# Designs tried in a protein design run: peptides against a protein of PDB entry 5VZU. Part 69

Target 1, 271 residues: chain A of PDB entry 5VZU
Amino acid sequence: GRTLEDIFHEHMQELILMKFIYTSQYDNCLTYRRIYLPPSRPDDLIKPGLFKGTYGSHGLEIVMLSFHGRRARGTKITGDPNIPAGQQTVEIDLRHRIQLPDLENQRNFNELSRIVLEVRERVRQEQQEGGHEAGEGRGRQGPRESQPSPAQPRAEAPSKGPDGTPGEDGGEPGDAVAAAEQPAQCGQGQPFVLPVGVSSRNEDYPRTCRMCFYGTGLIAGHGFTSPERTPGVFILFDEDRFGFVWLELKSFSLYSRVQATFRNADAPSPQ

## One batch from the design tools (peptide; aimed at target 1 I83 L249)

Design b2_p29_1_s1 (made by RFdiffusion4, then SolubleMPNN; its pose is not in this set)
Fold by OpenDDE base, seed 1:
Structure b2_p29_1_s1 (fold): chain B 271 residues (1-271), chain A 29 residues (1-29)
Amino acid sequence: as target 1 above (271 residues)
Amino acid sequence: ELSFSERIEALLAEREAARRAAELAELAA
């Protein structure tokens, strides 16, 4: 029977072949494109910039993290045989926070799956409702024939008077039970562990996370065939590290900030 | 253990198989 080693070897041969095809097709012509770092905004969850991921057989990945209102985006700077450079590898919905359970229940993949799929369904419902409001606005502007209805001077109906009856009705002050806004425990890091059966390249990931959000990752076959979005969890560890749990892939990708300082990498000011 | 790329290929193959099965079921009804 084929061993796991045989399957791995076959897949590695395919990846090497794909890399060879891509490198050979360009006749050694290298096109250089300047990459600009996104401008930082005060409301950005962390400083935008370049992050290094090392996951799977593709080796080193560089992703640009940027913020777009209530969305964050990871854009591939490095391409791979499946997904070319410039594609959005991850899209994060900063409106939909994922609340991780306690550390014991975080080990349960099915619990994480339930939480993520419930949030996915809410996102889908919100998109359907917002789509309905946008659809009804293309109402039939039939040609309103501009009949010039004449300006009849409607008369000054008089300011009738002041009658001040003082009705006393002592409405009891209904105790507005101030729904105690549970203080968004936004700031305290919580213990973090990957669910059992989620593959990580190494066990050296942060064991505390700040926040988690619903997101989607891009997957495709070789040559960017059948590209689709798969649900996942964006995990903010700190200012320089984030992860993405690919739910359906049962995989975890760790990204660390590229600490290199780039001269003249700031986006040109819009003139 | 499958690599990240192998997991992508396996998932895409599963989805394609499910799509084909659904298309066949619609043609049989």
Scores: peptide ipSAE 0.432, ipTM 0.850, DockQ to the pose 0.682
OpenDDE base, seeds 2, 3, 4, 5: peptide ipSAE 0.427, 0.425, 0.415, 0.418; ipTM 0.845, 0.846, 0.842, 0.840; seed 3 fails the geometry check

Design b2_p29_1_s3 (made by RFdiffusion4, then SolubleMPNN; its pose is not in this set)
Fold by OpenDDE base, seed 3:
Structure b2_p29_1_s3 (fold): chain B 271 residues (1-271), chain A 29 residues (1-29)
Amino acid sequence: as target 1 above (271 residues)
Amino acid sequence: MLSFSEKIEKLLEEKEKKRKEEELKELEE
């Protein structure tokens, strides 16, 4: 029977062949597009820019990380057999922070899955509620002809004063212990470990993370067939490193900042 | 162990199968 190694080797050969076919088809018609770095904003979670990902069989991926208010985006600079360049490989909802459990419970994939799926459901509900408010407002501008209805008179305010008795019932104010939102300690990273069964390319990932957020990753079949968004976790390790846990894929992608300085790579100021 | 791409293809196949099963069920109700 074919070994797991044989299957892996055949699949790698197929991916290499596909990559070669796709690259060779464009050999005569390479359109070069200048890539501009996103401008940095003070409110950006980290400096936007180019990051290199190394995950699975695809080898090296380059993504552009950018911030868009309460959303972050990873845009593919390098295409692969599944997803072409220019696609948003990851979309991060910076409104939905994920609190990782303790290091012991971080090993439990089902616990991470529960946390992520609960956040996914909240995001879905928020999208449905926001969709309803936009729909009702457009309907009823019928031209109401302003017929001048006449000035009917000021009916007098009768002063009825009855003596309602003061029932004393001293209902104790139940102390709604406002769960003090523990101020997000921005400073000390928490211990981080991948859940059991989440595959990484290697075990060389940061063992401390600053923050985690809900996000979605783009997946597609070969040739960008049936593209869909899958839930995941964006993990900020530091200023130069982030990860993405692909929940349904049980896979982790590590991204590291490209340290190359690009002259004149700043986006032209919007005129 | 499946590669990242093999995991994608498998997941997409499973999801497509599930969608077709759900669509078939909605047509039978």
Scores: peptide ipSAE 0.407, ipTM 0.843, DockQ to the pose 0.832
OpenDDE base, seeds 1, 2, 4, 5: peptide ipSAE 0.406, 0.397, 0.397, 0.399; ipTM 0.842, 0.839, 0.840, 0.838

Design b2_p29_1_s4 (made by RFdiffusion4, then SolubleMPNN; its pose is not in this set)
Fold by OpenDDE base, seed 5:
Structure b2_p29_1_s4 (fold): chain B 271 residues (1-271), chain A 29 residues (1-29)
Amino acid sequence: as target 1 above (271 residues)
Amino acid sequence: SLSFSQRIEALLAEKKKKEEEERRRRELE
């Protein structure tokens, strides 16, 4: 039978060939696309921008992190043999926080898998319910033939006089107890470790994290065949670093901010 | 993107780790 090594060699040969084909296309057709940095918003989880990630045998990739209300998006700036540039490599649901267990239980892949899959089912239920509400709303616009009801002459109701004395109702301003949004204490991040059996190319990842969210990652075969979304965990380490755990792949990708300042990289303001 | 390659790399790394652990165990016996 094919050994795991045989499968690896065949796959690596195909991957190298695909990388070669993609790279050799640059000699024949140079198309330049300008990339704009997303505008920063005060409510953004971290500053949006370019991040470098390392992806196993694919090497170094660049992604753009952007925020879209309760969603974050990682868009591929660099393509690979599986997923072209411009695709959303990760989609993060900022509504669905992942609570990591204690450090001991974080080593258990099955525990992380349980937590993520429970959130996945909630997201799936919410999507089904929201799809039904949108479907029922369209069905009731049967063409009401607006029969032209004859214009009955609205009688001029007489001008009621002006004398409404301003009642000085000094309604005491009820103390809106501003629920003190506990300042998001940039408290010491919780201890973080990868589960046993989750591979990282570099074991030098941050050992503390600020927060985690449910997300999905895009996977595909060579040439963008059979693209699918797989469940995962977005891990915010700090302002300049995040990770993604690919649950089904048992892999971890670390992303670090590109520290280069680009002049005139901001999106033109919509005039 | 990385799914199959990374999965194979992970499986190879796990295999190698297991083989190394089994080797170390045999060196201690």
Scores: peptide ipSAE 0.126, ipTM 0.653, DockQ to the pose 0.163
OpenDDE base, seeds 1, 2, 3, 4: peptide ipSAE 0.118, 0.100, 0.045, 0.098; ipTM 0.651, 0.640, 0.544, 0.631

Design b2_p29_2 (made by RFdiffusion4)
Pose (drawn by RFdiffusion4):
Structure b2_p29_2 (pose): chain A 212 residues (1-129, 189-271), chain P 29 residues (1-29)
Amino acid sequence: GRTLEDIFHEHMQELILMKFIYTSQYDNCLTYRRIYLPPSRPDDLIKPGLFKGTYGSHGLEIVMLSFHGRRARGTKITGDPNIPAGQQTVEIDLRHRIQLPDLENQRNFNELSRIVLEVRERVRQEQQEGQPFVLPVGVSSRNEDYPRTCRMCFYGTGLIAGHGFTSPERTPGVFILFDEDRFGFVWLELKSFSLYSRVQATFRNADAPSPQ
Amino acid sequence: FTREELETWLEEHEQEIFERLKNLRSHES
């Protein structure tokens, strides 16, 4: 919904062109691989499926939320040259809630960082052996109309890599649940916020034969 | 601009574009 003008500034003008050129080389001669919608589950769940998400200059991407015990997974359905389609973009640790401070402490980025890195450490120890909401100052959000109330937060990690999916790594962050169908992820080391919202459309023939 | 013009322009600027984007992250605005 923009012109060459609104895009010729600039890193996104390049990424957008590459995509157009690259994808259009397929002239609709494409191979498709099967995917499924995730299993629903009662008590042990807060609702799976497809979501539209903000991935910075790459624009929106489609991400599938699925539940695997005390961890939720976000898997890319569409992707980008940094983190491609089919990868795990996010992993939410559902046993490590994070308490939300009053608005003034939410605004303090370092408090958020200290708190998140604390949980990361406690997690490393374990594995080795709603109220008002605001983003902290200095955390960017492409959306800006992110909901100002939220139901809960959890520790999680996101997958990052350079161009070409080079040297991918987990970076700590925090997952934010707004309502039944809107959630967010603060990318701590990037001071960046990704806002996700449920794909409302209904899908026929998409259920999996089983969880396995 | 046609598709051919765009492909030519991209081929001429491909390495330069890669240098500007190689350290970019998927969630970086």

Design b2_p29_2_s1 (made by RFdiffusion4, then SolubleMPNN; from b2_p29_2, 18 letters changed)
Fold by OpenDDE base, seed 3:
Structure b2_p29_2_s1 (fold): chain B 271 residues (1-271), chain A 29 residues (1-29)
Amino acid sequence: as target 1 above (271 residues)
Amino acid sequence: MTLEELKEYYEKNKEKILEKIKDLKSFEY
């Protein structure tokens, strides 16, 4: 029977061959599109822009990070045989922070998986509830047949009645001990390590992270077949580095800011 | 194997390779 190793080797050979085919097509016809950097906003988690991402077997790819309200998006600028350029490789929900456990428990893949799947279920519930409110709001626009309201009469103005008295009852204000939101210590990142069994292209990733968010990554078969979104964790390391943990793939992508300055890469101001 | 040898191998085996590619249910990111 085919071993998992045989399947992996066949897949890798095919991936290499597909990469070769895609590369060889560049000799015949290239369409160039200008890419603009997204405008930076003050409320952006980090400066938007180009990042170099690690994609396991695909190697290095260029991803544009952009912010869209409470969502972040990674868009492939370079594509591969599975996910073409222009696709949203990652979508991050900045409403759904992931709290990583302590460093010891971060080594447990099942613990990370549990935490993320619980957040995924909350996101699914919120989408269902918001879908019901949007559905019920459309149902009430039944045609208001303008039934002519009959003119029923002007009944009168009755009077001013009086004075009633001052009862004192001094209910003690229960001290609602406002649970002091521990001030998000703005300064010190949390220790970070990949779970056991999560693959990285290298072990050279930041060992401290600022914050994490729930997200989804795009996966597909060769030739962009059966594309689907899988759950993952966006890891913000610093202003120039973030990661994505692909839970189902048990893989980690590290994204590092492209430090090159591009002239005339700013998006034209919306006139 | 040169680039040209690989191109020739590909063109010679293209149909067989394309059928294999369709059958490989490998998902990647």
Scores: peptide ipSAE 0.285, ipTM 0.570, DockQ to the pose 0.319
OpenDDE base, seeds 1, 2, 4, 5: peptide ipSAE 0.261, 0.263, 0.208, 0.259; ipTM 0.541, 0.544, 0.523, 0.549; seed 2 fails the geometry check

Design b2_p29_2_s2 (made by RFdiffusion4, then SolubleMPNN; from b2_p29_2, 15 letters changed)
Fold by OpenDDE base, seed 2:
Formats: C-alpha cells, structure tokens, sequence
Structure b2_p29_2_s2 (fold): chain B 271 residues (1-271), chain A 29 residues (1-29)
C-alpha cells in the first residue's frame, strides 16, 4: 500500500514538476500585463503595495496588498501549482480584531484555533442576519399597477407669499452620547510567537506585533482544484511587514514589502 | 535559498508536511 512517505514524495515531485512546467512554458509564450499599485488612502492600515510572501513548500511569492473599506486583500502576482496568479490569496476582515493571549498561551495552537473559530462564527452570524434583512426588503415590491398617468395640467406658478416669522424653537441639544471610540491603544506592540506546530519557512519573524485581524486564506489542490477559503490570522508587525497564520494548514506566511520604487506604476485616474 | 537549503527545509518539516497531506489531500495555499 502507499505509505505516508510515498505520498509525501509524490506530492513533492508533483510540486517541483509543476513549477518546472510553468517555468519552461514561460520561455515559450509570455503575456505581459501591467500591474498598477493601489493608491494609498488615509484610512489604510499600512501603505498598500507589493509584498514578498513566504508560502511554505512553494517558496517566495509576490503579493499585492490592497485595502477595500473594512477589508484588506492579498492578490497573488506570482502563482504556484495550487493557486494561480491573480487569485486572492488572503482576505482580511478589518472589522474583526483578534486578541492574542499572553506569550505563554500564544504557544498553544488550540487556544489560537479557539479564538479564531469564535470570530469565524460571529462573522458567519453577521452574514446570515444581514442576508435576511436584504432578502425581506426586496419582497414587498408588489406589482405597482401602472395606473395611466393622467395628463398633469400646467399648474400655474402661485405667487409670492411673504412673511413666515422665524420661530425661535430652542430645541435642546440632545446629548448625542458620543460612542466613546475606545482610543485605539496605540500601545506598545504585543510580544508575538508562533504556536507550537505552526511551520514557518524562516524562524526570523518579528517577535512583536501591533494588531491582529481575522482573515481567510485561499487553498486548492494542484491545478486550482476545489478552491476553498480557510480561517486564519492576519498579523500586522510594522509598516513593511505582516504575517498570515493559516490555521488549517498550520503554516505561517511572512510578508515583507518590496522596497523597489516603480516608475509609472500608479493606476491611471478613473476618468 | 539553494536546492540544498530547500531539501534541508523539507527534511526538517517532513512530519508536518505529511500531517498536512494526510489531513488536506495535498491542498496548499
């Protein structure tokens, strides 16, 4: 019977063979597409742009980070045998912060998994509730019987009437209870460590994080078969570095900003 | 990363990769 070791060797042979096939195909026919950098917005968590990400067995890949309201998106600029270029490798929900435990409890994979799955269930509930409100609102457009529009007679311009005295209705300023924006504790970065059993390609990752968010990562079989989104944690380290913990794959991707300056990489303004 | 460094990485992570393959039927990210 096939051993787990046989399956490992076959999987590794397939990955390297597929990478070789892709590389050799590029020598025969290259389609060039211009990549535009996303414009920076004031509300962007960090400057959008190109990042070099670690993808375990696949190695290093180029990902475009962009912001879309309360969501961040990582899009593959380089692809692999599982996930092709142009796919959204990670989607981050900036509404759902992940609070990491202390450094000792961060080593527990089951604790991180619990925290993320609790957030996943909240996200799922909010999607179900918002789906019901959007569904019920569309049902009540009963057929407006097309009553024949009677010919509206030219109502003449009624005249000047003057004198409406300004009533000084001193409406008391209702105390708009300013929902106390809990000041984003721009606090000292939290100590960070990967859980035991989460693989990192490099042990040289930042040991302090600013904030974490719930996200999903895209996974697939070879040739982009049966693509699905798995839960994970986006970890902001600094302006130039973020991570993604792939819970179900027990993997960590470190993303580092590509420091190269590109001329004429700005998107043309939508005319 | 050289081919030797890549081979070393796979040997160091072999058990974890085997667990991933077992659990995910070669699904990768």
Amino acid sequence: as target 1 above (271 residues)
Amino acid sequence: MTLEELKKYYEEHKEEILEKIKNRKSFEF
Scores: peptide ipSAE 0.287, ipTM 0.543, DockQ to the pose 0.102
OpenDDE base, seeds 1, 3, 4, 5: peptide ipSAE 0.252, 0.264, 0.230, 0.259; ipTM 0.575, 0.565, 0.565, 0.582

Design b2_p29_2_s3 (made by RFdiffusion4, then SolubleMPNN; from b2_p29_2, 18 letters changed)
Fold by OpenDDE base, seed 3:
Formats: sequence, C-alpha cells, structure tokens
Structure b2_p29_2_s3 (fold): chain B 271 residues (1-271), chain A 29 residues (1-29)
Amino acid sequence: as target 1 above (271 residues)
Amino acid sequence: MTLEELIKYYNENKEKILEKIKNMKSYEF
C-alpha cells in the first residue's frame, strides 16, 4: 500500500512541479506592481511590515503584516500553488485574546483546540447578534405615510404648586471595590511550546510569547480551489517575530521580520 | 532530479499530471 511517506513525497513532487509550472508561465510576461509598506500607528501591536513566513511544504514566503483597527492581516506578497500572492493568508482578531495554559498543558493539542474552538464560537455568536441588530434597524424604516393628523385644540395647562419636604435618608455608599485588573505585566513573556503533533519546519522558534490572539488562516486546494478560512492562533513572540498555529492543519508558521531597508517603500500620504 | 529531468518528466506525463492536479483534494495554506 502507499505509505504516508509515499503520499507525502508524491504530494511534494506535485507541489514542486506546480510551483515550477506557475513560475515558468510568467517567463515571457511579468507584471510588476509597487508594494508600499503600511504606515505605522502608535496603537499597532508591533510595527507593520514585511515578514518571512514558513509555510510547511511551500517553504518560505513573504507576508505583509498590517493593522486595521482591532484586526491584523497577513497578506501574501509571494504566493504558492494553493494560495496566490495578494491573498490574505491570516486574519487576526485583536479583540479575542487566547490565554495559553501552562507549559505542560500547552503540549496537549486537544486543550489548545478546545480553547480556540470556544473562542471561535464566541466570535460566531457576536457576528450573529451584530447581524440581528443591523437587520432590525433597517426594517423599521417603512415609509411612514404622513397621514395629516387634524388640528385638535389648545387646552390650557393649570399651574400646580410648590411643596418641598426634605427627607434626609443617608444610605451608606457601599464601596464596590472595583477589582483593578492588574495590568498584565508587559515585560515577562509566557513560556511557549507547540502542542505535540503540530508540525513546524524547524524546532527553532521562540520558547516565550508575549500575547496570543484568535485568528483565521486561508487554505485552498491546488490552483486556489475551494478557498476557506480555518481557525488558528496568532502568537506574538516579540517586535520582530510572530507565529500562527493552523489548528486544522496541525501546522505552525513562524514569521520573522525582513530586516532589509527599502527606499521609497512608504505608503503615499492619503491626499 | 535536475530541472531538465523534471521538465522532461512533466512533458512526458503532462496530461496525467494535469488530471492528478485537477483531482487533487490536498488543501494547504
């Protein structure tokens, strides 16, 4: 029977061949588009820009990280046979923080899966509720036919008076001790390890993380067939490194900032 | 396998490879 290795080797050969075909089709007609770096904002989780990401079988790809309010986006600058360039490979919801368990429980894929799927369900519920509020608000603008209501008369409102009694009742203000959410000490990263059975291109990833967020990754068949979004975890390691755990694919992508300086890469000021 | 060997293999197997690719249900990221 075909081994898992045989299937993997066949798949890798087909992927390499597809990548070659796609590359060779452009030998006679390359269209170049200028890419601009997104402007950095003070509220950005990290500086936006170009990152080199690991994409399993595809190897290394260039991704643009950008921030859009409470969302972060990774856009492929280089594409592959599954996901072409210009596609949003990852979308991160910065409203939905993932709390990783202790290091021992982080090794349990099912525990990470549970945590992510619970967040996914909350996100789905919030989208349904927000969809209902937007739907009900539009339905009530039925055209009010302005029936001309007749001019009923001016009846005089009488002048009732003044009485002033001052009752003192001095109810004690119960000190609701607002439990000050201790600002999570911004300094010490949480210990981080990939769950058992999550594939990484290498074991050389940061073993501490600053923050984690819910996100979705884009997956597709060869030739960008049947594209869908899969749940995952965005892992912020530091200013120059983040990861994405592809939950359904059991894969990990490490993204490292491209340290090259680009001249004239700043976005034109919005006129 | 050299690039030339890969091109040769592709050209010799093009229809079969295209049929495989078209029927390939491997989703990747």
Scores: peptide ipSAE 0.250, ipTM 0.524, DockQ to the pose 0.339
OpenDDE base, seeds 1, 2, 4, 5: peptide ipSAE 0.237, 0.231, 0.210, 0.249; ipTM 0.497, 0.509, 0.489, 0.529

Design b2_p29_2_s4 (made by RFdiffusion4, then SolubleMPNN; from b2_p29_2, 17 letters changed)
Fold by OpenDDE base, seed 1:
Structure b2_p29_2_s4 (fold): chain B 271 residues (1-271), chain A 29 residues (1-29)
Amino acid sequence: as target 1 above (271 residues)
Amino acid sequence: MTLEELKEYYEKHKEEILEKIKDMKSFEF
């Protein structure tokens, strides 16, 4: 039977070969496509733009961060053997904040997994409920056949009846004190550590985060085979750094803003 | 990442990769 070492060697050989093929494309006729920076909006969590992301064995990749209402997206500008350029490597749901536990419990991968999977299930339920409302709303636009129902003048009749008594019963409305969700203190960053067993390319990641959100990452086999979305955590560190924990891959990507200024990189104004 | 840097990465992370490939089909990100 195949040993784990045989499987590792085959995977390594395939990845190295595909990375070689991919990098060797620079000697060929290349089609250049202009990339535009997304416009910044006041409600954007951070300034959109280009980031350098760490992708484990793939190394460094360029990702465009953009905001789309209550969603953020990372789009690969550079591809790899698994995920080609132009794919949405990460999709972040800015409606679903992840609350990290204390620093001790953050080291527990199973605790992070529990938290993320609970949010994943809520997102799934909301999608099912919203799908049912959209389904029922389309069914009732049956064509109202305009049957010209005739104008019959039905006139009748006046009747009287009188009396029924005024029973007062003033049932006090019990004040259901809606527990005001304390506005998550926007102030001091939370201490941050990767769970045990989550691999990072290096230990040089920010040890304090501002906020976290539920998201999904795109994974695939070599040649973009069987692409799927896996659950993860978007971690905002600062204006220029964010992370993504790939839960199933037990991997962490650190994204750092590209400090290069690009002339004429702004998207053409929508005319 | 060069091919040599990729080889060095694989050699350095061989054990972690071997544990990941037990649970995961060869999906990468």
Scores: peptide ipSAE 0.265, ipTM 0.510, DockQ to the pose 0.112
OpenDDE base, seeds 2, 3, 4, 5: peptide ipSAE 0.236, 0.250, 0.164, 0.242; ipTM 0.575, 0.531, 0.491, 0.547

Design b2_p29_3 (made by RFdiffusion4)
Pose (drawn by RFdiffusion4):
Structure b2_p29_3 (pose): chain A 212 residues (1-129, 189-271), chain P 29 residues (1-29)
Amino acid sequence: GRTLEDIFHEHMQELILMKFIYTSQYDNCLTYRRIYLPPSRPDDLIKPGLFKGTYGSHGLEIVMLSFHGRRARGTKITGDPNIPAGQQTVEIDLRHRIQLPDLENQRNFNELSRIVLEVRERVRQEQQEGQPFVLPVGVSSRNEDYPRTCRMCFYGTGLIAGHGFTSPERTPGVFILFDEDRFGFVWLELKSFSLYSRVQATFRNADAPSPQ
Amino acid sequence: ALTSREDGEFTPEWAAAKEQAEELIEEYE
């Protein structure tokens, strides 16, 4: 929905062209691999499926939310040269809720950082052996119309890598649940916010034979 | 807004597409 002008500034102009060139070399001679929609589950769930998400200069990507016990997974359906399609883009720890402060403390980025890194440490110890909402100051959000109220927050980690999917790593963050079908992830080390929203479209023949 | 780092090298297929994209940018300028 833009022209060569609105894009010729600039890092996105490059990424957009590469994509067009790269994908168009297929001339619709493509191989397809099977995927499934995730299993629904009652008590133990807050709703799975496909979501549109903001991935910065790469634009929106489609991400599948699925539940695996006390962890939720976000798996890329569409991806980018940094973190490709098929990878785990996000992992939400559903046993480590994070309490939301009043608006003024939400605004304080360092409070959020200190709190998130605390949970990261407690998690490392374990493994080794709705109210108003606002993003902190200094955290970017491509969307800007992110909902200003939220139901809850959890610790999670996202996967990052350089171009070519080089040296991928987990970085800490916080998952934010807005409503039944909108959620967010604050990328702590990138001071960046990804807003996700449910894909409303219905899909035929997409259920899995079983959870395994 | 960022979701990942901006370092490293593209895979060969993507590097080729990057070279063609640079040529198109030059022609446009």

Design b2_p29_3_s1 (made by RFdiffusion4, then SolubleMPNN; from b2_p29_3, 16 letters changed)
Fold by OpenDDE base, seed 5:
Structure b2_p29_3_s1 (fold): chain B 271 residues (1-271), chain A 29 residues (1-29)
Amino acid sequence: as target 1 above (271 residues)
Amino acid sequence: METHKHTGEYTPELAEALELAKEIIEKLK
């Protein structure tokens, strides 16, 4: 049978070859693209920017975190043999908060899996319902019944309708008190532990999290073969750290803010 | 070659294989 050594050796040979191919491209054709930092918005969950992560044998990875309304996005700045630069490694649905159980039940991978898969099914149902409303609106191209030729407008005389006084119905604009979404209580973070059987390259992950959200991660074979989205959990630890649990892969990635200030990295003002 | 779909993170199986490989390398020094 294949040993763990055989599997590792086969995988590492392919990975090294892919890394060599990617690095050798630098000698032949470099396309430089300027990266701009996304503008910060007041409603952003944390300040957007560059985060460093670690991906197994890939080593240090740089991801851009950005916010797009009720969605967050991690975009690869550094590519790897599986997922090239510019791809969205993670997509986070900020509408779908994950409630972690107590610390004892957080160790149970099956419990986390159940919670995440229930959220995934809700997200799928919402997408199907929204797709049906968009589909039914296009179907009634009723047959263009040939509207018969409009009969000639008889010029009937303008009867002087009387000057109805405009009643100033001063309808008070009912202050729709937009229920200010209570700022997510910056409460004491929840105790956090990885489930048993979830691999982490760094065991020094934060043991307290602020909040978690449903998300999807991009996975692929070497050379970006058969890319697919897999369910996961985005874990916000603090302003400078987040994690992603890859549910199917049983792995955890930790991301830490790049503290470097870049001159002229701001996005050009929209003209 | 089974193209393991991954993020570059090791699956538990690949993580175990990596630790085994490290142990082998340290025994060969």
Scores: peptide ipSAE 0.052, ipTM 0.617, DockQ to the pose 0.094
OpenDDE base, seeds 1, 2, 3, 4: peptide ipSAE 0.039, 0.045, 0.042, 0.023; ipTM 0.614, 0.627, 0.610, 0.480; seed 1 fails the geometry check

Design b2_p29_3_s2 (made by RFdiffusion4, then SolubleMPNN; from b2_p29_3, 18 letters changed)
Fold by OpenDDE base, seed 2:
Structure b2_p29_3_s2 (fold): chain B 271 residues (1-271), chain A 29 residues (1-29)
Amino acid sequence: as target 1 above (271 residues)
Amino acid sequence: MRVSKSTGELTEELKKALEEAKKIIEELK
């Protein structure tokens, strides 16, 4: 039977070969695509832009972070042997905040797993409910056969007069104090630690986070085989750093803003 | 075996199992 060592060697050989193919393609046929930075919006959680990630055996990766209402998206700018460039490596649901426990319980992977899987189930339920409403609305437009309604005549019904006195029914608008969700105070970051058994390439990750959200990451075999979305946690550390915990992979990816100034990288104004 | 599809790495559990297996193999030589 294949040993664990055989599987490791085969996988590493394939990975090296794929990396070599990808790097060697640069010498023979480069398709250049212009990348535009997404426009910043006032409601964006942080400034959108390019982030440098280091995760897995892939080395240095560049991801574009962009915001789309209540969703954030990480799009691969650099491809890797598993996920090609242009793929959405992470999708973050900004509606589903992850509340991290205290620092002691954050070390427990099973606790984080529980929290994330509970949120995943809520997201799945919301998608099923919203799918049902969209399905029922389409069924009732039976073709109204436009029966030609016959030309029934012009009855000149008369001009009854004006004087309905406005009754000042001063209905006190009940102050439904919509509990304005206090904009989650961009307050004191909470202490952050990776769960035990979550691999980080760099032990130098921020030990304080601002907020966390439910997200999904794209995973695939070499050559983009069997792509699937896996649950995870988007961790906002600060304006220039975020992380993603890949729950099923027990791995952490740290992303840091690319501080390089790009000239003419702004998207052309929509004409 | 769940190879880390995104990282191109074995899971830490598989890495650990591999290192333990290597150690056992070395101890048997």
Scores: peptide ipSAE 0.035, ipTM 0.587, DockQ to the pose 0.106
OpenDDE base, seeds 1, 3, 4, 5: peptide ipSAE 0.032, 0.030, 0.028, 0.028; ipTM 0.613, 0.590, 0.536, 0.557; seeds 1, 3 fail the geometry check

